Peptides against a protein of PDB entry 3T6J. Designs and how they scored, part 297

Target 1, 375 residues: chain A of PDB entry 3T6J
Amino acid sequence: PIVESYIGFIESYRDPFGSRGEFEGFVAVVNKAMSAKFERLVASAEQLLKELPWPPTFEKDKFLTPDFTSLDVLTFAGSGIPAGINIPNYDDLRQTEGFKNVSLGNVLAVAYATQREKLTFLEEDDKDLYILWKGPSFDVQVGLHELLGHGSGKLFVQDEKGAFNFDQETVINPETGEQIQSWYRSGETWDSKFSTIASSYEECRAESVGLYLCLHPQVLEIFGFEGADAEDVIYVNWLNMVRAGLLALEFYTPEAFNWRQAHMQARFVILRVLLEAGEGLVTITPTTGSDGRPDARVRLDRSKIRSVGKPALERFLRRLQVLKSTGDVAGGRALYEGYATVTDAPPECFLTLRDTVLLRKESRKLIVQPNTRLE
Target 2, 372 residues: chain A of PDB entry 3T6J as posed
Amino acid sequence: PIVESYIGFIESYRDPFGSRGEFEGFVAVVNKAMSAKFERLVASAEQLLKELPWPPTFEKDKFLTPDFTSLDVLTFAGSGIPAGINIPNYDDLRQTEGFKNVSLGNVLAVAYREKLTFLEEDDKDLYILWKGPSFDVQVGLHALLGHGSGKLFVQDEKGAFNFDQETVINPETGEQIQSWYRSGETWDSKFSTIASSYEECRAESVGLYLCLHPQVLEIFGFEGADAEDVIYVNWLNMVRAGLLALEFYTPEAFNWRQAHMQARFVILRVLLEAGEGLVTITPTTGSDGRPDARVRLDRSKIRSVGKPALERFLRRLQVLKSTGDVAGGRALYEGYATVTDAPPECFLTLRDTVLLRKESRKLIVQPNTRLE

## One batch from the design tools (peptide; made by RFdiffusion4, then SolubleMPNN)

Design b2_p27_2_s4 (from b2_p27_2, 13 letters changed)
Fold by OpenDDE base, seed 2:
Structure b2_p27_2_s4 (fold): chain B 375 residues (1-375), chain A 27 residues (1-27)
Amino acid sequence: as target 1 above (375 residues)
Amino acid sequence: MTGVFEFPDTGLLLTEEGLEELEKELK
């Protein structure tokens, strides 16, 4: 349909337990031109899923071709307007019935509008490139995040009859080298098991899939980027993510030791993973702004994305998936909360950096919804 | 698990720049 809508209790980001949906609704118009790009991505999805860093046994048994549409939002009711959506939010349904993806194109377009003088935490040499490629890189990231992030991975399940959806004798956990020791029992879901970390953990997985797969030439080709342009899109996508990880500190509440936004927590975790990789891949340097107040700069070494960044992300992403598939909540929490912990420990001193982030934050944007007229 | 990609700085602003970007996407 040219006009699409959804309404109901859908997203659970505002539930501390990640289970209860917020009531949301939107009306949007299909952008046919942009939808065509996502259709090409869908056509390649089955092949691209094989590029993810887990064994086929940890991927869905059958790929169910989803719909993917770019939408221009006319009206949105909810706590915020997302850039992309993957529904339903139930892994079992995604595995058995399929799913739908949407990109909210005009939301992305607004996000592209960045004034150079307001762009914080980047090196001057990166600002123009960032501004130029932020939009295109977001299109790539959203497409991958929704379709191949949220749309990927298998949950190991034992049903009510005691049957497994995997071969217990032959499937090996790639992290342990052993047979599968844990799974979801009947009635257990991703959200019910992982609870307080479920949303952010899944967002982290999806974001990581985006970063990981955007390195694949076929992905960039689908979006119409080749050669130097493709490399710039990749660089800006990764640069945006590491910057976002720093910006994420705004959404951490030290007094409560909690995060107020699942995606930002996810982005901080990714930043920590890439910082841990070392070798000069990512550098955050405290500086002094022209106003004499604290500032910071994020530097990403382009030449080390594939050699240092990709392997680090690969290992991390595989661990995320394996722990998710096996329902290993203890392992999952240990991993994720470890990276999500914010301290003032050197060398990064994240709590101090948070003060800088707060000092440099932009005013909250107001969402103004458009109207339409028939002529 | 929720399937939403968002940035906190996203949103339609009633600014010249925001309107221009919206108009571009709606064409």
Scores: peptide ipSAE 0.024, ipTM 0.452, DockQ to the pose 0.204
Fold by OpenDDE base, seed 1:
Structure b2_p27_2_s4 (fold): chain B 375 residues (1-375), chain A 27 residues (1-27)
Amino acid sequence: as target 1 above (375 residues)
Amino acid sequence: MTGVFEFPDTGLLLTEEGLEELEKELK
């Protein structure tokens, strides 16, 4: 078997300022069979990048073909085991040198092991579909998230010599219609500039890319889904995200007004975006469980994903990218923190929903002594 | 980095509150 490993200060999710990496490491075995589908995605990446909702001027000048490998983790040392990884975490290096993507396949497999009777916050009629397509939808989402999420977008930079990596005279901000007014200076990075919101913001962008691009016909084809199956994968992927946004409330600390997990914060933000879109796209309904205690149901109207959801996500995702590219911290923070704010305001009453989420909380799954096998 | 949807797998800030919640989950 092909063994891969990495070690070092890599992920900054545990840094409140989003800058300092946690020391982590893994040893994994390459799953060649599972890697094949990601290779197909890589082969289409350059074309799919053009489908992202920002001008080419906000995308990388040159596409650098990355690697994408599925890994079966044998051991992982860190605060958590990710489903996927995109490295390096330096946007400048991603733009100029390239990047590598990995999917931790056996980690995902553990996550998929949810019993129907324990599946919270879904309508009964969605549960079977959700269980069936959770795995496939995750494969799609992880692939898109890592490769085309983290792997997309350009930072506008002025180097030490005063040269710009973009044409100041011709590049137009699609949100304002004006010339670019802000950029990264020499020595400024995404993390250093956006600080406390950098990690979660980037995860939100990447997750949004996944949701947005999974609607593209070529994506589902790459993963081998057609017809009704493709539509079900799309639906479940979006449903997963919406549900995750509700579950995310567990990781908000009201007393401190902070989020304890960057990805969950990101998912909550996406939920808020999709709720804001209105038109019955997403509905969260407080209910009473069979035990007489508070419960909730999340409903996603499948028929409105493309008509309502996609445009809303498109606008949001474009804004995320534009603000990121231009280094507009004030605008980015205002946007992101606005959606990340948890209040008890009607109609959602998120703080009340949080209580429900906590009440319905299941024991956390732990990956202990991960195993892989050769068939 | 991508985390699973059902539970956070990475990037959990272990605040006192977070730790308490985590401990509750692990019981």
Scores: peptide ipSAE 0.041, ipTM 0.430, DockQ to the pose 0.177; fails the geometry check
Fold by OpenDDE base, seed 3:
Structure b2_p27_2_s4 (fold): chain B 375 residues (1-375), chain A 27 residues (1-27)
Amino acid sequence: as target 1 above (375 residues)
Amino acid sequence: MTGVFEFPDTGLLLTEEGLEELEKELK
């Protein structure tokens, strides 16, 4: 239908245990033009899934073609309006029944209306490019994040009858070179096993998929970008992510050693991964603003995205998936919380940078929803 | 929330004019 809606307990981001959904609902109208781009992405999804950095044995056995629609939101009731949605939130159902993807197109458009003079933490030379391509790059990121991020990967399961959904004798863990040593038992879910890190971990995986696959020419072509434009979209997408990782520090509470927002934690983790890659890929430089107070600049070396960034992200993303597939909570927690740890250790001094982020914090945008009338 | 791409400062601003444009795009 041209009008879409949903209502219920959907998203669990506000639950510390990632189990209880927040009650939300929306009414939206289908954007046909943008939906056509996502339909092309869906048509390529089965092939693009093969580009992900894990063996086919760690991917879904059968590709279930999902729906993907761009929606213009008329009304949204909840704690926040997302840019994209993938439902259902149950991995087992995604594997067996399929899923639906939604991009909230008009939400994205409004979110990126940032004035150049207020754009923080970017090099001056990047600002115009960032403003130009932030929207388009985000459309790419959302599409990949929802469809190929949340829509990818297999959970290894032993059912109530003791049967496995994988061959224990032949499936090899690509990280260890050994047979699979752990899996989900009957009644165990992603959320039940990974608990406090489940939501953020999954968001991190999905965001990483977006960054990784946006490098693929076919993806950019689907969205209508070629040549120099495609490269600029890639650059801005990666730049936006590393910037977001810095901005994420706002949502860290040092006193409680916790994160208040799952996506922001995920973006910080990705920043840490890319910083760890080194070789001048990402640089965060403390500076002094024109007001004489602390500031910072994030630099991403465009020339090193493919040579340094991609391999680093590949390794990280594979580890995320393998640990998720095998239900290795100990390994997954060690990996994820390791990158999610915020200290004041040099060279980054993230706690000090957090103070800078807070100092440069922009006022929160208000969401105003219209009343619609039939005239 | 699994599978939601969120911006911390995501806002929706629709004016009457914006809604009209949206309606045009939706057709």
Scores: peptide ipSAE 0.026, ipTM 0.467, DockQ to the pose 0.203; fails the geometry check
Fold by OpenDDE base, seed 4:
Structure b2_p27_2_s4 (fold): chain B 375 residues (1-375), chain A 27 residues (1-27)
Amino acid sequence: as target 1 above (375 residues)
Amino acid sequence: MTGVFEFPDTGLLLTEEGLEELEKELK
C-alpha cells in the first residue's frame, strides 16, 4: 500500500486570530480507485479554473499541477478529522510552489451513514434522494473545495523590493472598475490581515467554488455522473449546503456573538446568500414535529439552481475573491460579517430557528480509527 | 488549509467495508 503521512503545526482553525497552528498528524493509505477520480479532476483543473467568476488577473499566473489523492485514514491525531485537506496553508506558497490536496475518503463514508428517520430538516420527498446521493455529492464537493477552492485565486503582493506581482496600470478591480488600490505588503499574509474571519472566509470561498463549479457538466462527468444522475448529484450537493447552513446555527453563540466553527459559519453565510437571492430558491419553514415540538424544513427549488442560485453565488464568490486578492480587510469584513450576522429578524428568525436546531440536534458521531496487523 | 468538515465534533467510524477495502489495498 501507498502510505502517506504528515505532522506539524498545520491548521489554525482553533486560533481566534487564525495564526497559530494546531499540532496535527495522520497516517493514511492511498485509495487508488478514488484517487483516480481526483486525478482526472486535476487534469481538468487548469481549464476549470477559467470557469471561476473572476478575471484571469485575479487567478494564479501559472498553473501548477497539484497532487490530489484520496486517503483512508488509519490514525489521525488532532482536535478533529477533516474530510479534505489542502496544503500548504500559505497562499504565497500555493501560487508560487504549488500545493497538495487530499480527500479523507473513509471520513466521508462515515458522514454518509445517516438513518432516514433521523435525517432532520428535509422534506420527505428529498430524504431518499439525499441519502442516496449525499456521499457522491460530497465527494464532488470536497474535490472542488480543495483543488479549485483553496487552490484558486491570486494574492496581489508588493515584495520587499517594492515590486508588484501584478500590473498596477492595467489590472482593474471588477467590482469597482478602478485600478487596484490595496495589496499585501511584504510579510503580510491572508491570515495576518484578515485575522478573525480569515479561516471562515476562506472556507466560504472554497465551499462556494464547489457549489458553483459542480454545475459544470465536465465536473460531474469526471466523477462518473451523467444525465439524471448528474442533476441529482448537483441538487443534493446544493441541498446539503443549504441544510448545513441551517445546522450551522448550532455553532453560533448568541451571547458572545461568536461562531465556534469556521466551516459552519461559512455554510451559514452561503445559506444567507442563497436566501437573499430570493425567488423561491431556498425556503426555510418552521414546522411542528411529530413529537409536537418545533421543527423546520429546508426546501431548495431544483429548477432555480441555475437561474437564481448560480448568479447569486457567482456575484458573491467574485466579491470574496476580489476582496481577498486585494487584501481589502475592511471590505471583506463588512461583506462577510454582514452575511454571518445572526439575528431574529423576520422572515427567517434565525435565533428562533437556532433553538429548533438545538432541539433537533443529532447525537455526536464517534469515529473509530482502524488498525492494521501483520499477518 | 483543511477543507471540509461535515461534522466538526465527530470522530471517525470506519465501517467494516471500509476496513476490508483498506486491507485489500494494503495487500
Scores: peptide ipSAE 0.042, ipTM 0.475, DockQ to the pose 0.170; fails the geometry check

Design b2_p27_3_s1 (from b2_p27_3, 10 letters changed)
Fold by OpenDDE base, seed 5:
Structure b2_p27_3_s1 (fold): chain B 375 residues (1-375), chain A 27 residues (1-27)
Amino acid sequence: as target 1 above (375 residues)
Amino acid sequence: EAVLLPTSDPRASGVGKAVELDPTVAS
C-alpha cells in the first residue's frame, strides 16, 4: 500500500486567536479509486477558479497544481478526526509554494451511514433523498471546500522592500468601485490580523465556495452525476448545509456569547445568509414531536436555489473575499459577526431553536481505528 | 456510538482505539 503520514503542530482551531497549532498525527493508506475523482477535479481547477465571484485580480496570479489524495486513515491522534485537510495553513506559502489537499475518505464513509429514524429536522419527503445522496454530495463538498475554497483567493501584500504584489493604479475594489486602500504589511498574516474570527471566517468562505461551485455542471460531471441525479446531489448538498446551520446552535454558548466550533459557526452564518435572501428559499418551522416535546423542520425550496440562493451567496462570498484580500479587519469583523450573532428575535427565535436542537441532540459518534499489515 | 472505519485495503482489521469524530462530519 501507498502510505502517507501527517505529524506536527498544524491546525489552530482550538486556539481562540487562531494562531497556535494543535499537535496532530495520522498514518493513512491511499484510496486509489477515490483519488481518481479528485485528480479530475484538480485537472479542472484552473478553469473552475475563474467561476468564483471575484475579479481575476483578487485571485492568485499563478495557478499551482496541488496534490489531492483520498486517504483511508489507519491511526489518528488529535482532538478530532476531520473529513478533509488543506495544508500548509499559511496563505503566503499557499500562494508562492503551493498546497496539498487530502480527503479522509473512510471518515466520510462513516458519515454516509445515517439511520432514517434518527434523522432530525428534515421533512419526511426529504429524508430518503438525503440518505441516498448525503455521501456523494459530501464528496463533492469536501473536494470543492479544500481545493477551490481554501485553495483560492489572493492576499494583497506590501513586502519588506515596499513592493506591492498588485497594481495599485489599476486594481479596483468591486464592492466600492475605488482603488485598493488597505493591504497586508510585512509580517502581517491572515491569522494575525483577523485573529478570533480568522478560522471560522475562512471555513465559511470555503463552505460557500463549495455550495456556489457545486451548481456548475462540470463539477457534477467530474464526480459522475448527470441529469436528475446531478440535481438531487445539488439539492442535498444545499439542504445539508442549511440543516447543519441549525445543528450548529449546539456549539454556541449564550452565557459567554461565543462559539466553540469554527466550522459550525461558519455553517450558521451561511444559514443566516440564505434566510436573509428570503423569498421562501429556506424555512425553519418549530413543531411538536411525536413525544409531545419541541421539534423543528428545515425546508429548502430546490426551485429557488439558482434564482434566489446563488445570487445571495455570490454577493456574500465576494464580500468575504474582498475583505480578506484587502486585510479589512473592521469590515470583515462587522460583516461576519453580524451574521454570527445569535438572539431570540423573531421570526427565527434562534435561542429557542437552540433549546430544541439540544433536546434532540444525538450521542457523539466515536471512531474505531483500523489497522493493516503487509502481505 | 462507536463505528469502525472502513478501508479499501482488504488486509485491514477492526482492531483499534476509538477516537472522537470531528463535529464537522457529525451533521
Scores: peptide ipSAE 0.179, ipTM 0.806, DockQ to the pose 0.465
Fold by OpenDDE base, seed 2:
Structure b2_p27_3_s1 (fold): chain B 375 residues (1-375), chain A 27 residues (1-27)
Amino acid sequence: as target 1 above (375 residues)
Amino acid sequence: EAVLLPTSDPRASGVGKAVELDPTVAS
C-alpha cells in the first residue's frame, strides 16, 4: 500500500487570529480507486477555474497541477479529523509552488451514514433523497472545495522592491470598475491581514465555489453523474448547505457575539446569502414537532437554484474573491460579518431558531481510528 | 485548509482513537 502522512503546525482554526497552527498529524493509506475520481477533476481543473466568477486577472497567473488523493486514515492526531485537506495554507505558496489535496475517504464514509429518523430540519419528502445522495454530493463538494475553492484565486502583491504581481494600469476591479487600489504589501499574508475572519472567510469562499461549480455539467460528469442523478446530486448538495447553515447556529454564542467554529460560520453566511436572494429559493419554517416542542423545516426550491441561487452566489463569491485579492480588509469584514450577524429580527428570527437547533441537537458521531490487517 | 472540521471538544480529544465528526454530517 501507498502510505501518506503529514505532521506539524498546520491548521489555524484554534487561533482566534488565524495565525498560529495547531499541531496535528496523520498516517493514511492511499485509496487508489477513489483517488481516480479526483484525478479526473484535477485534469479539468484549469478549465473549471475559468468558470469561476472573477476575471482571469484575479486568478492565478499560472496553473500548477496539484495532487489530489483519497486517503483512508489509520491515525489522526489533532483536535478534530477533517473530511478534506488542502495544503499548504499559505496563499503565496499555493500561487507560486502549488498545493496538495486529500480526501479522507473513510472519514467521509462514516459521515455518509445517516438514519432517517434522526435527520432533522428537512421536509419528509426530501429525507430519502438526502440520504441517498448525501454521500455522492459530499464527494463533489469536497473535491470542488479543496481543489477549486482553496486552490483558486490570486492575491495582489507588492513585493519589497515595489514590484507588483499585476498590471496596475490595466487590471480593473470588477466590483468598482476602477483600477486596483489596494493589495498585500511585503510581509502581509491572508491570515495576518484578515486575522479574525480569515479562516471562516476562506472556508466560505471555498464552500461557495463548491456550490457554484457543482452546477456545471462537466463537474457532475467527472464524478459519474448524469441526467436526473446529476440534478439530484446538485439539489442535495445545495440542500445540505442550507441545512448546515441552520445547524451552524449551535456554534454561535449570543452573549459573546462570536462564532466558535469557522466552517459553521461560513455555512451560516451562505445560508444568509441564499435567503437574501429571496423569491422562495430558501425557506426556513418554524414548526411543532411530534413531541409538541419547537421544530423547523428547511425548504430549498430546486427549480430556483439556477435562476435565483446561482446569480446570488455568483455575486457574493465574486465579492469575496475581489476583496480577498485586493487585501481589502475593511470591505471584506463589512461584507462577511454583515452576513455572519445573528439577530432575532424577523422574518428569520435566527436567535429563536437557534433555540430550536439546540433543542433538536443530537449526539455527534465519533470516528474510531481503524486497525489494519492482512487477509 | 480543512473541510468539515469538527468542533474541538476537550473531552472528546481524550477518547483515545475516537474523534468527533462534523456536526452537520453527524446528524
Scores: peptide ipSAE 0.019, ipTM 0.537, DockQ to the pose 0.133
Fold by OpenDDE base, seed 1:
Structure b2_p27_3_s1 (fold): chain B 375 residues (1-375), chain A 27 residues (1-27)
Amino acid sequence: as target 1 above (375 residues)
Amino acid sequence: EAVLLPTSDPRASGVGKAVELDPTVAS
């Protein structure tokens, strides 16, 4: 078997400022069969990057072909096991040297087993579809998230010599219609500038890329989905995201006005964006469970994903990227924290919904590896 | 013999990477 491993200070999610890496390590085996899908995605990455909703001037100058593999984890030492990884985390290196993407396949597989009766916050008519396609949709989302999410976008930089990596005279900010007015100076990084929101903001961008690009027929084809199956994968991917946005409320601490999990915060932000789009795209309805206690249902109108959801996400995603590229911390923080704010304002009443989420919280999973043998 | 891996539940770790699994029990 092909063995991959890493060890070191890698992820900074536990740092409130998103800068200090947590020491972790794993040993994994390459799943060749599943990796083939990601390789096909890599082969199409350069073209798919052009589908992202920002000008080429905001994309990397040169596409660097990354590695992307599906891994079966044998051992993991760390605070948690991710579903996917994109490294290095240093943006400069990602832009100039390239990056490595991995999907932790056997970790994802654990999520495939879900008891229908315990699946919260979904309409009954969505549960079976959700259970069926959650796994496959995750494959799509992880691939897009890592490769085209984290792997996309350009930071405008002025180096120590005063030189710019973009043409100040010709590059136009698509949001303002003006020339670029802010950038990263020498020594400034994404994490250093955006600090407390950097990790979550980036995850939100990556998740948004996933949702946005999963609508592209070529993406579904790469993963082997066509026709009704492709549409179901899209639907479930979006449905999963909006559901995750609701579930995310568990990780918000009202007393401290902070989020305890970057990805969940990101998913909540996306939920807010899609709710803001209106037109019946996403609906969260408080209900009463069979036990007589508060419950809720998330509804996603499949027919409005492309007509309502995509444009909303497009605009949002473009703004995320533009603000990131230009190092506009003030604008970025205003945008992101605006969507990340949790209040009890109608119609959503998110703080009330949080109580419902907490009430319906299920027991945590334990990830256990079965017997491993050489055959 | 089974080996217990670190939890993927963000409630326990407060950390996640890319797409996260549902923290609820699978079965």
Scores: peptide ipSAE 0.025, ipTM 0.550, DockQ to the pose 0.084; fails the geometry check
Fold by OpenDDE base, seed 4:
Structure b2_p27_3_s1 (fold): chain B 375 residues (1-375), chain A 27 residues (1-27)
Amino acid sequence: as target 1 above (375 residues)
Amino acid sequence: EAVLLPTSDPRASGVGKAVELDPTVAS
C-alpha cells in the first residue's frame, strides 16, 4: 500500500490566538478508490473556483494544482483526529507555492456511525435520509471544504519592498465599491492579524464554500451522484450543517463568552446566517421529548435552499473573503463576532436552546486505532 | 487547516464508547 505521513507543529486550534501549532502526526494508507474522486475534483478545481462569489481579483492569480488524497489513518498522534486536512496553514504559501489536501476517510466513517434512535434534533421524516446520505454528503463537504475552501482566495500583500500583489488602481472592493484600502504588510499573516477569530473564521469560510459549491451539479457528478440522489446529498449536507450549528452550542461557555471549538463556532455562525435569511428556510422548534424533557427539532426546507439559502450564503461568503483578503480585522471581527454572539433573545433563545443541547448531548466517541490487512 | 470532529475534540465533555475505525485493506 501507499503510505503517507506527516508530523510537526501544524494546527493551531488549541491556541487562543491561533498562532502556536500543536504537535501532531499521523501514518495513513492511501485509499485509491476514494482518492480517484478527489482527483476528479482537483481536475475541476480551477473551473469551480470561478464559481465562488468573489471577483477573480480576490482569487489566486495562478491556479496551482494541488494534491488530494483520501487516507485511511492507522495512527494519529494529537488531541483530535480531523476529517480533512489542507496544508500548509500559511495562506501566502498556499497562493504562491501550492498546497496539499487529504481526507481521512476512515475518520469520516466514525461520524457516520450514529444510530437512528440516538439521532437528535431531526424530524423523524428526515432521519432515514440523513442516515443514508450523511456519509456521502460529508465526503462532498470535506472535499470542497479542503480543496476549494481552504484552497481558495487571495491575500492582498505589500511586500517588504513596497510592491503590491494586486493593482491598487483597478481592483475594486465589491462590498464597498472602492479601491482596496487595506492589505497585509510584510510579516503579517492571517493568523497574526485576525488572531482570536482566525481559525474559526477560516473554518466558517471553508464550510460555507462547501455548502455553496455542493449545489453545483458538476460537484455532485464528480462524487457519483445524479438526479434525485444528488438532490438528497445536497439536502442532507445542508441539513447536517444547520444541525451542527445547533449542536455547536455545547461548545459555547456563557460565563466566559467564549467558544471552545473553532469548527463548531463556525457552524453556529452559518446557522445564524441561514436563520437570518428567513422565509422558512431553517426552523428550530423547541419540543418536548418522549421523556418529558426539553428537546428541539431542526427543519430545513429543501425547496428553499437555492432560492433563499444560496443567496444568503453567497453574500456572507463574499464578505468573509473580502474582509480576509484585505486584512480588514475590524470589519471581519465585527461581522464574525456578530454572528457568533450567543444570547437568549427571541425567537431563537439560543442560551435556552443550549440547555436543551446539553441535555440531549451524545456521548463522545473514543476512536480506537485500526488495523490494516491484505485482501 | 483541518476539519475536526467534535467527538474527537478532547475539550468536549462526556465519555463515550470505544469506536474502532474500519481496517484498511492493503493493496
Scores: peptide ipSAE 0.025, ipTM 0.379, DockQ to the pose 0.067

